Peptides against a protein of PDB entry 8YVU. Designs and how they scored, part 193

Target 1, 39 residues: chain A of PDB entry 8YVU
Amino acid sequence: PQLCYILDAILFLYGIVLTLLYCRLKIQVRKAAITSYEK
Target 2, 160 residues: chain B of PDB entry 8YVU
Amino acid sequence: TWLTVLKKEQEFLGVTQILTAMICLCFGTVVCSVLDISHIEGDIFSSFKAGYPFWGAIFFSISGMLSIISERRNATYLVRGSLGANTASSIAGGTGITILIINLKKSLAYIHIHSCQKFFETKCFMASFSTEIVVMMLFLTILGLGSAVSLTICGAGEEL

## One batch from the design tools (peptide; made by RFdiffusion4, then SolubleMPNN)

Design b2_p28_2_s1 (from b2_p28_2, 11 letters changed)
Fold by OpenDDE base, seed 5:
Structure b2_p28_2_s1 (fold): chain B 39 residues (1-39), chain C 160 residues (1-160), chain D 39 residues (1-39), chain A 28 residues (1-28)
Amino acid sequence: as target 1 above (39 residues)
Amino acid sequence: as target 2 above (160 residues)
Amino acid sequence: as target 1 above (39 residues)
Amino acid sequence: MEERLKEIEEISSLPTLKAIEELIKLLE
């Protein structure tokens, strides 16, 4: 039971980090698309 | 296109494999240090009795290290070595999954037979603990296998 | 205790989905970069 | 453009490389 909660915490943290990275990448894709449209 | 993407992520996959191996090794050493598995009745710790956390961790570590070295040095002999190691690690991962599934089935059967309603019974606690550890090891093994297979595909693509 | 396992499964699935989305987004960024290089 | 792509690749690879180096140090 205690190990399950530790695993939940790790997976939760991993999910948050991935979400942040995804958001950053999405912003980069949008910026690249805008730059390509202006050219 | 998929091969090129996998090649660019080869280092990341190798690192993931090494990390998975290290976690498996840590769990194996902790369990072996805290519990005398040889004196535990039943096959609740069959995966540990088979030494999977140790040999699996070794295979995954070697595979991951070789993959990283191969990517960094970009030498033909290292690419072949990495391919061989990743193939071996993939086989080891598949075997590990099989062992863990068998252990999980036995552990669940034990819990059902003993009607473990009270967590305070030592046997029920051990069975529950084993089940949790086996599940964690299974997830880690699946991740390791995925990385090893991906690295194998990358290595095979480089040889073509 | 059972809720912990359910949470683990949800977080694991979320991690897989995010990984796939991240890969797709990374491929899109690469395609955009290649297209911008060819122009 | 190639220099900027190289810089982006370097920046994107840097955290991964650092993590790898730390893992190698832990394994040594």
Scores: peptide ipSAE 0.402, ipTM 0.771, DockQ to the pose 0.067
Fold by OpenDDE base, seed 3:
Structure b2_p28_2_s1 (fold): chain B 39 residues (1-39), chain C 160 residues (1-160), chain D 39 residues (1-39), chain A 28 residues (1-28)
Amino acid sequence: as target 1 above (39 residues)
Amino acid sequence: as target 2 above (160 residues)
Amino acid sequence: as target 1 above (39 residues)
Amino acid sequence: MEERLKEIEEISSLPTLKAIEELIKLLE
C-alpha cells in the first residue's frame, strides 16, 4: 500500500516535468520556425 | 500557422481543465452518495463540508469552456473574459489546495490520535478513505491550476 | 488502496503518452536545427 | 520551404488532436 502512494507521487512529478519540457520544446520549435522564415 | 498551433494548445488546456473539473465533481458526488458527511462529526471531511469539489469544479469548468469559446470565436472580449475566468480559476485552485492540505493534516492527526492499527474500525476506515480521496483531489486541483495558469499566460501573451 | 492502483494506471498511461509526444517533438526540433545549418 | 513547414506542423498537430480526442472520450 505505501509503495503505491510513492509510485503515484513519482508518476505525478514525472507528468508535470514532462509537460513543462514539452511546452519548452514546443516554444523552441516555434522560435526555430520563425527564425527560418526571417532568413 | 503559429496562431493555429496556439489555438490548438488553448483548446487542449481547456479540455484538460474541464476533464479535471468533471473528475472532481465525480469524486464529490461519490463521497456525498456513499458517506453521510452531515452525520460525521469532526473535520476529516472539511473540504467536502466547505463544498470545494462543487465550487472548484464549477470554476474550472467555466474557465475551460471560456477558453474553448475564446479560441473558436477569436473575439477580443472573449479573450479578456477567458483571462478573467482563468485568473479566477487559478485563485480558486490555490484556495482549494490550501483547504485540502488543512484537511490532510486533520485526517493524519486523527489517524495518529486514535492509533489506527485496526483499519477495520469504522472511524479509522473513514479517516483513511478521506485521506485517499483528499490526496486524489489535491492532484486534480494541481493539474487544474496548472492548466488555468498556462491558459492565463497564453492569453496575457496574446494581449501584449 | 484500490483507488491508489487506479490512479497509478491513469498516471502511467499519461506518462507513456507524454513521453511519446515528447520524443516526436524532440525529433522535429532536431530536424529543424539540421535544416537551419544546411542553409 | 513553406510546404515542409506545413508538413512539420501537421505532424506536430496530429498527436495533439489525438490527445484532445482521447480526453473528450474520457469526458463522455
Scores: peptide ipSAE 0.436, ipTM 0.785, DockQ to the pose 0.077; fails the geometry check
Fold by OpenDDE base, seed 1:
Structure b2_p28_2_s1 (fold): chain B 39 residues (1-39), chain C 160 residues (1-160), chain D 39 residues (1-39), chain A 28 residues (1-28)
Amino acid sequence: as target 1 above (39 residues)
Amino acid sequence: as target 2 above (160 residues)
Amino acid sequence: as target 1 above (39 residues)
Amino acid sequence: MEERLKEIEEISSLPTLKAIEELIKLLE
């Protein structure tokens, strides 16, 4: 039972980190697309 | 730049809000169907007795749906309506978090007072189960509040 | 304890979906970078 | 240039919109 709660916390943190990384990557893709249009 | 990013993620945030609301509603209905909360002694399920999973899920669902519709139709009146709904959902989420924290404190106090060494005792099991459900609902409410606030900021930025 | 395992399963599924989306986005960024280098 | 930006925006938004539509269908 205690191991399950620890796993929940780790998975929750992982989900937040992945969401932030996904947002950053999406912003990078958009910036790359804008830079390609300005050439 | 931040407002433009939020505008582009508005549909995603709306969907996340609807999903969070549906999960909260499902948990509320499952708990009400499996457990007769009215016969449980104590304030362990005070948030459920207050009907928070139900009305909170309704508010978040309406807010999310309005946000999605507003983004799809790009109408000024829908943007204002979505902003109002998201603001109301943000207030409801904040109130829900407060109720859930109070419930969590009561549940933890109950576990401490009864010195639940034997997990298999019915009262200790119910208190532990309540604590787990309240924690899950708290996390879902925080996610819903985050989405509603983000949508509110996005809508306010579109009016400026 | 059983609810904790259900939450773990949901969070695990969410993590897998986010990882797949992140990988797809990363591949798109790489393809865009390669196309920019061939110009 | 603006038309291509619109096409890229449509292509990037289409998968998200389709995923949302599938999620709504699953909830119905």
Scores: peptide ipSAE 0.392, ipTM 0.768, DockQ to the pose 0.076; fails the geometry check
Fold by OpenDDE base, seed 4:
Formats: sequence, C-alpha cells, structure tokens
Structure b2_p28_2_s1 (fold): chain B 39 residues (1-39), chain C 160 residues (1-160), chain D 39 residues (1-39), chain A 28 residues (1-28)
Amino acid sequence: as target 1 above (39 residues)
Amino acid sequence: as target 2 above (160 residues)
Amino acid sequence: as target 1 above (39 residues)
Amino acid sequence: MEERLKEIEEISSLPTLKAIEELIKLLE
C-alpha cells in the first residue's frame, strides 16, 4: 500500500509537469504562428 | 501571453473541471451508499458529513459547463456568468481543501493515538479507508481548484 | 489499498493521454518550425 | 497570411475540440 501511494505521488507530479510542458509548447506554437504572420 | 494561453485552453479546463466534479460526485455517492457515515464514530469522515463531494461537485460542474458554453457561444453575459461560477467554484475548492486537510489530520491523529498496527481492526480500517478517500478527494479538489482558478483568471482577462 | 490502485490507473491513463497530446503538439511545433525555416 | 493562421489555429484546435467533445459525450 505504501508503494501505491508513492506511485500516486509520482504520477501526480508527472501529470503536473506534463501539463506545464504542454502549456509551454502550446505557447511556442502560438508564438511561431504569430511570427509567421508578421513575416 | 499567459492569459492568452489560458483563454485558448478555457474549454479544456472547463471539461477537466466537469470531469473532476463528476468523479468527486461518483466517489461521494459510492461512499455514501456503502458506508453509513452517520453511525461512524469520530470525525474521520467529516468531509463527507459536510457533504463536500456533493455540493463541491455541483459547483465545479456548473462552473465547467458555464465555461464551456461561454467559450462556444462567445456571449458577454455567459462570460460574466462563467466568471461568477468559477469564482464560486474556487471558493468551494478552497473550502474543500481545508475540510479535507482537517479530516486528514484527524485521521492521522487517530491512527497515531490508537497505534493502528493492525489494519484489520474495524476502527483502524475505517481510519485508513478515510485517509485514502480523503487523499483522493484532495487530489481531485486540487485539480478542480486549479481549473477553476485558471478559468477565473481567463474570465477576468476577458472582462478587461 | 484498492482505492490507491484505482487512482493509479486513472492517473496512468491521464498521463498516457497527456503524453500523446504532447507528442502531437511537439510534432506540430516541429512542422511549423520547418515551414518557417523554408520561408 | 490570415487564412494560413486560421488554418493553423483550426488544425491546432481541432484535436483539442474533438477531445473535449468526446469527453463531454462521455460525461453526458
């Protein structure tokens, strides 16, 4: 059971990190699109 | 830039909020159907006794739905409604987190006081079960609060 | 303990979905970058 | 250029929108 909770914590952290990375990547896509439009 | 990102993800955040709310509601109903909380001694199920899974889920569901509808229809009145609902959901989430933390502390204190070395003892089992449920609910509440706050920021940005 | 495993399953599924979305977004960013370089 | 940006935005938003629609359908 303790291992399960540790796994939950790791997966939760992973989910947060992935969400942040996804947001950053989405921002990059948007910036790239804007830059392409300004050219 | 961050506001723009949040705005574009508003629908996704709303869906996440609805999903979180539905999961919370499902857990609440399952726990209430399986356990007679009224007959359980102690405050280990204080969050359930307070009805948080139900009213919290309702608030989050309404907030999420309004956010999705607001994003789709792009109407000013819906934006304001969504902002209000998200604010209410954020408050509800904060309250829920507080209740869950208190419940968790009580459950942990119970385990320490009674030296719950034997998992199969009824009281210790209930305390452990409560702790597990509270942790799950806390996780869901944090997710819901995050989505609600994000949606609130987006809505506030749209009003400016 | 059973609830912990259920949570793990949900978090794992969420992680997989996010990973797939991230990969798709990353591919899109790469395609956008390539297109911008060709211009 | 605006049309291209709209196309990119549509392509970028489409998977998210579709995922959202699927999720809503699951929640209904």
Scores: peptide ipSAE 0.416, ipTM 0.785, DockQ to the pose 0.080

Design b2_p28_2_s2 (from b2_p28_2, 12 letters changed)
Fold by OpenDDE base, seed 2:
Structure b2_p28_2_s2 (fold): chain B 39 residues (1-39), chain C 160 residues (1-160), chain D 39 residues (1-39), chain A 28 residues (1-28)
Amino acid sequence: as target 1 above (39 residues)
Amino acid sequence: as target 2 above (160 residues)
Amino acid sequence: as target 1 above (39 residues)
Amino acid sequence: SAEKLQEIEEISSLPTLEAIEKLIKLLE
């Protein structure tokens, strides 16, 4: 049971990091779309 | 286009592979230090007896390092070397998954045969612990294999 | 303990899905960057 | 901190590897 909780913590941390990276990438897509619209 | 995306994420995939390898090595070391696997009767720890956490971790670590170095230096010889290492790591990962699945089946069968309702019985505890560790290693190996395959596809695309 | 393993499976699936979505989004960013460069 | 927000914005404009390196430096 303790090992399961450790795995949960690692997967949770990985999920948070991926979510932050995804949000960053989404912001970049939006900025690129806005720049393309202003040209 | 997909190959170009994989190329840009090659370093990230390599880092993920190295991290997976380190985690597998740590788990292997902890299990080997706490448990005298050689003296445990049965095939509950067959993956550990085969040394998978160690050699698998080494293969994944080497593959990840070579991928990172290849991306940074952008040399043709490094690209080929990385492709070879990633292919070898993919094969090792596939073999590891097979071994882990076999171990998991044996551990589950052991739990069912002994009707392990009492978690605190030494044999049942060891079988349950083995199952947990094998599942963790299986997930890590799948992640490592995914990264190695992605890097292999990326490297193959660069040679075309 | 069973709930912990279920959570691990969900988090693992989430990680895979996020990785795929991240790859798709990165392709979109690249396409947007190429389109902006051709203008 | 306004400085941390500016650093996050700088990280957002950098390639993935450089962003990770800057993030690690921020966490140190």
Scores: peptide ipSAE 0.362, ipTM 0.785, DockQ to the pose 0.076
Fold by OpenDDE base, seed 1:
Structure b2_p28_2_s2 (fold): chain B 39 residues (1-39), chain C 160 residues (1-160), chain D 39 residues (1-39), chain A 28 residues (1-28)
Amino acid sequence: as target 1 above (39 residues)
Amino acid sequence: as target 2 above (160 residues)
Amino acid sequence: as target 1 above (39 residues)
Amino acid sequence: SAEKLQEIEEISSLPTLEAIEKLIKLLE
């Protein structure tokens, strides 16, 4: 049971990091789309 | 187009491979330090007795490091070295998956035979613990194999 | 204990989905960068 | 907070490995 909670913590941390990276990439796509629209 | 995508993700795949290898090594070390596997009855920890977490983690770590170095220096000799290391890592990963599946089958069979109604029996607890760790290691090995195969395809594409 | 395994499965699935979405988004960023360079 | 956001944006524009190295240096 304790090992399951440790795995959950690692997977949760991994999920948070991936979510932050995804959000940054999404912002970059939006900025690129806006720059393409202004040209 | 797919080869170009893999080439651009090579560093990321190398980092993921190293991380997976480090996690596998950490789990192997923790299990060996906390549990006296030699005194455990049965083949529940057969993958640990075979030293898979150690040699598998070494192969994945070397493959990942070589892939990162090869991408950074962009030298032809490093590309060949990375391809060789990734191929060896892919073979090691496949062997590791096979060993882990066999271990998982033995652990599940042990749980079924002993009809573990009382989770507090030491043998049932150890079998359940082994099953959980083996499943975790199996997932990590699949991730490592996926990264190693992707890096191998990328390296093969650069040699063509 | 069963709830912990269910949580692990959900977090694992979430990690796979995020990885696929990240790959798709990265391809979109590259396409947007190429389109901006051709203009 | 704004300076940290700009540093994060600069890290996000770097190649993945250089970004990781800068992130490790920030965590030290």
Scores: peptide ipSAE 0.352, ipTM 0.775, DockQ to the pose 0.073
Fold by OpenDDE base, seed 5:
Structure b2_p28_2_s2 (fold): chain B 39 residues (1-39), chain C 160 residues (1-160), chain D 39 residues (1-39), chain A 28 residues (1-28)
Amino acid sequence: as target 1 above (39 residues)
Amino acid sequence: as target 2 above (160 residues)
Amino acid sequence: as target 1 above (39 residues)
Amino acid sequence: SAEKLQEIEEISSLPTLEAIEKLIKLLE
């Protein structure tokens, strides 16, 4: 049971980090798209 | 910049809020169907006895739906309605977190007092099960609150 | 303990899906960057 | 495999709600 909770915590943290990275990458794609349209 | 990002992700936040609400409702329904909470002595299921999974899910669902509708129709009256609903949902979420924390403390205290080494004892099993569910509900409530607050900030920024 | 394992499975699946989405988005950013450089 | 990739690219270009709806349809 303790190992399961530790795994949950690790997976949860991983999910948060991936979500943040995904958001950053999405913002970069949008900025690139806007810059290409103004050109 | 942050407001612009929140506006762009408003629909996603609304969907997340609805999903959180649905999960909370499902957990509430399952717990109520499997366990006669009214017959369980103690404060282990205090959050369920208070009906939090139900009313919290309703508030979050309404808030999420209103946010999605407001974003789609871009009507001023819907924006105000969504802002109000999100504010109410944020308050409800905060209250829910408080209730869940209190329940978690009581459940942990119960486990400690009874020295639940025998996992197969009904009382210890119920306390452990309650603790697990409360923790899950707490995480979901935090996610729901985060989405509701984000939507509230987004709506407030549109009215300014 | 069973609920913990179910949560682990859900979080694991979520992590895989996010990783795939992140990889796809990263490829899109790279393609956009290459296209902007050729112009 | 290429068709599935194209469908996923199309889903990725859609608004979040439409993407979710299409994903649900794909899962049905």
Scores: peptide ipSAE 0.343, ipTM 0.765, DockQ to the pose 0.071; fails the geometry check
Fold by OpenDDE base, seed 3:
Structure b2_p28_2_s2 (fold): chain B 39 residues (1-39), chain C 160 residues (1-160), chain D 39 residues (1-39), chain A 28 residues (1-28)
Amino acid sequence: as target 1 above (39 residues)
Amino acid sequence: as target 2 above (160 residues)
Amino acid sequence: as target 1 above (39 residues)
Amino acid sequence: SAEKLQEIEEISSLPTLEAIEKLIKLLE
């Protein structure tokens, strides 16, 4: 039972980190698209 | 093309917010149906007694729906309305997190005071169950807050 | 303890979905970078 | 395989929801 709570914490942290990384990548894609449009 | 992608992502965030709200509402209704919280002595279910699962779920649902409608209609007044609703939902989520943390502290204190070595004692079982439910609700509230904040940032970016 | 395992399953599914979306977005960023380099 | 690479490229070009649905179908 203690292992499931540890797993929940790890998975939750992983979800937060992936969400932040996804947002950063999305911003990068937008910047790249704007740069491509200006050329 | 990029605007279409953004719109689809905002709609997805809105759907995620509604889903989170529905899950919170379902948990609230299940707990209220199984447990007569009004007759339980103590502050173990203080978050439920405060009605947070209900009003929080309503706020998140309204915010998510307004975000979806605003994105579909592309009307300036709806964008502002969605921004306002998302801001209100973010505040509600923050308040909910605070209430849940207080409830969690009370539940943990109760377990510590009563030295719940015997899991089969009704009071200790209820305190443990409350702690588990509060943790689940806390995770859901954090997810809902994350979606509401993301939608707020997107809406603010459209106004600039 | 049973609720913990249900939460683990939900978080695990969420993590998988986010990972797939992240990989897709990363591929899009790479394609955009290549297109920008060719110009 | 070349076919799997083509399917991945096709999924990568689809809208997010359609891509998710296709990925779920591939996992089934």
Scores: peptide ipSAE 0.368, ipTM 0.780, DockQ to the pose 0.075; fails the geometry check

Design b2_p28_2_s3 (from b2_p28_2, 12 letters changed)
Fold by OpenDDE base, seed 3:
Structure b2_p28_2_s3 (fold): chain B 39 residues (1-39), chain C 160 residues (1-160), chain D 39 residues (1-39), chain A 28 residues (1-28)
Amino acid sequence: as target 1 above (39 residues)
Amino acid sequence: as target 2 above (160 residues)
Amino acid sequence: as target 1 above (39 residues)
Amino acid sequence: MEKKLEEIEEISKLPTLEAIEKLIELLE
């Protein structure tokens, strides 16, 4: 049971990090699209 | 341009593979340090007896490292080496999954035969612990296999 | 204890999906950057 | 042209490296 909770914590942290990276990347795509439209 | 995209994905997949390998190695080491598997009767720890956490982790680590190096140096020989390593890691991962599934079946059968209603019995506790570890290792192996296959496809695309 | 394993499976699946989405988004960012450079 | 591509590549790698470094710091 304790090992399961440790795995959950690791997977949860991984999910959060990936979500943050995904959000940052999405913002970059939006900024690039806006810059391309203004040119 | 498409190749550059694939290379950046390769580095990420390689890092993921190395991380998975390190986690597998850590778990294998911890289990081997805490439990004397050689003195445990039965096939509850068959995956550990086969040394899968160790050799599997090594294969995944090598595959991940080669993928990262191949991306950084952008050399054709490194791409081929990475492709070969990823293929080997994919085969190793598949074998590992098979071993882990067999171990899981044996552990579940053991729990069923001994009617482990009392989790406080040493044998039932060990079987439950083994099941937990095997499931964790199975997930990690699937993740590693997924990364290795993705890297293989990426590397094959670069060679074409 | 059983719920922990279910959570592990869900988090694992989530991690895989996020990884695929991240890769897809990264490709889009690169395509957008190339298109911006050609203009 | 190549210099600008290198700058973009460096900017693209920096966030990933920083994220990895932060993860390592959290694990220590």
Scores: peptide ipSAE 0.361, ipTM 0.782, DockQ to the pose 0.092
Fold by OpenDDE base, seed 4:
Structure b2_p28_2_s3 (fold): chain B 39 residues (1-39), chain C 160 residues (1-160), chain D 39 residues (1-39), chain A 28 residues (1-28)
Amino acid sequence: as target 1 above (39 residues)
Amino acid sequence: as target 2 above (160 residues)
Amino acid sequence: as target 1 above (39 residues)
Amino acid sequence: MEKKLEEIEEISKLPTLEAIEKLIELLE
């Protein structure tokens, strides 16, 4: 049972980190699209 | 730049908030259907007795829906409404976290006082189950609060 | 204990979906970067 | 320029919306 909760915490943290990375990547894609349009 | 990013993710955050609210509502309903909370002695289910899963889920759902609608219709009145709802949801989430932490402390104290070495004792099982549910709800509430705060910041940035 | 495992399953599925989306987005960023470099 | 930005925004939202719709269809 304790291992399950530890796993939940790790997966939760992983989900948060992935969400942040996804947001950053999405921003990069948008910046790249804007830069390509100004050219 | 951060505000523009949050604005573009507003719909996603709103959907996440609605989903979190629905999950909280489902958990609340399941717990209420399986357990007669009225007959449970003690403060182990204080968050459920307070109806937090229900009213919290409603607030988060309304906030999320308003955020999505506001983004889609781009109407100023909807933006203000969404901001208000998100602020209310953020306050509700903060209150919910506080209640859940208090409940968790009480549940842990109960487990320590009664030396719940025997998991199969009904009281210890209920305390453990309550602790598990409270932890799950705490995580969901933190997620919901994060989305609501993010949406509030986005809405505040649009008014500015 | 059973609820913990259910949560683990949900979080795991969420992590997989986010990872796939991240990979797709990363590929898009790379394609956009290549296109901007050729111009 | 604004129309193209709106088109890009719509195109950017479409995959997310389609993904959500597909997820909903899978859940139904």
Scores: peptide ipSAE 0.335, ipTM 0.766, DockQ to the pose 0.090
Fold by OpenDDE base, seed 1:
Structure b2_p28_2_s3 (fold): chain B 39 residues (1-39), chain C 160 residues (1-160), chain D 39 residues (1-39), chain A 28 residues (1-28)
Amino acid sequence: as target 1 above (39 residues)
Amino acid sequence: as target 2 above (160 residues)
Amino acid sequence: as target 1 above (39 residues)
Amino acid sequence: MEKKLEEIEEISKLPTLEAIEKLIELLE
């Protein structure tokens, strides 16, 4: 049972990191789209 | 188009493979340090007794490192070497999955036979712990195999 | 204990989906960058 | 044209490498 909680913590941390990276990338895509539309 | 996508993610796949290998090594080391597997009666830790976490992690680590180096140097000879290493890692991963499935079946059978109503009994606790570790190792091995296969497909596409 | 394993499965699936979405988004960013450079 | 493609490829790899380095620093 303790090992399961450790795995949950690792997977949760991984999920948070991926979510942050995804959000940053999404913001970059939006900025690129806006810049292309103004040209 | 798919080959181009895989080529662009080759470094990421290599890093993922190295990370998976390191996690497998860490788990193997922790289990070996905490548990005297040699004194545990039964086949509950058969995958650990076979040394799979160690040699499997080494193969995945080497494959991942070679893939990263091959992508960075962009040399034809390194691509071939990486392809060979990834193929070997894929075979090792497949073998590891088979061993882990067998171990999981044995662990589940052990839990069923001993009617582990009292979770606090040492034998039942060890069987449950083994099952959890084997499941974790199985997931990591599947991830490693997926990365190695993806890298193999990328390398094969570059030779074509 | 059973809830922990269910959580692990959900987090694992979430991690895979996020990885796929991240890869797709990264490809879109690269395509947008190439299009902006040709302009 | 090839040199520009190489520069773009290097720039595209930098964020992943930096992310990995930051992850390693966090683990230390």
Scores: peptide ipSAE 0.349, ipTM 0.770, DockQ to the pose 0.127
Fold by OpenDDE base, seed 2:
Structure b2_p28_2_s3 (fold): chain B 39 residues (1-39), chain C 160 residues (1-160), chain D 39 residues (1-39), chain A 28 residues (1-28)
Amino acid sequence: as target 1 above (39 residues)
Amino acid sequence: as target 2 above (160 residues)
Amino acid sequence: as target 1 above (39 residues)
Amino acid sequence: MEKKLEEIEEISKLPTLEAIEKLIELLE
């Protein structure tokens, strides 16, 4: 049972990191789209 | 093309593979340090007895490292080496999955035979622990295999 | 205990989905960058 | 064309590398 919680913690951390990276990338895409629209 | 996508993610896949390998190695080391697997009767730790955490981790680590190096240097010899390593890693991962599934089946069978309702019994605890470790290793192996296969496809596409 | 394994499965699936979405988004960013450069 | 692709690839890898480096620094 404790090992399951450790795995959950690792997966949770991984999920958070991926979410942050995804958000950053999404912001970059939006900025790129806006810049393309202004040209 | 899908190949172009895989090429772009090759470094990420390589890093993921190395990370997976390191985690597998850590688990193997921890299990070997905490448990004297040689004295455990039964096939509960058959995957560990076979040394899978060690050789599997080595294969995945080498594959990941070669993939990263190949991507960074863009040398033809490195691409071939990476392709070979990733192929070997994919085979190792497949073998590892098979071993882990067999171990999981044995562990589950052991739990069922002994009707492990009491978690505090040493045998039941060990069987449960083994099952948990095997499941974690199985997930990691699947992840590593996925990365290795992806890298293999990417490398094969570069050779064509 | 069963809930922990269910959580692991959900988090694992989430990680896979996020990885795929991240890849798609990265491709979009690159396509946008290429289009901006051809312009 | 290849040089420009290399520059784009370097720029594209920079954020990932920086993110990894920051993660390593956080783990240390």
Scores: peptide ipSAE 0.344, ipTM 0.771, DockQ to the pose 0.112

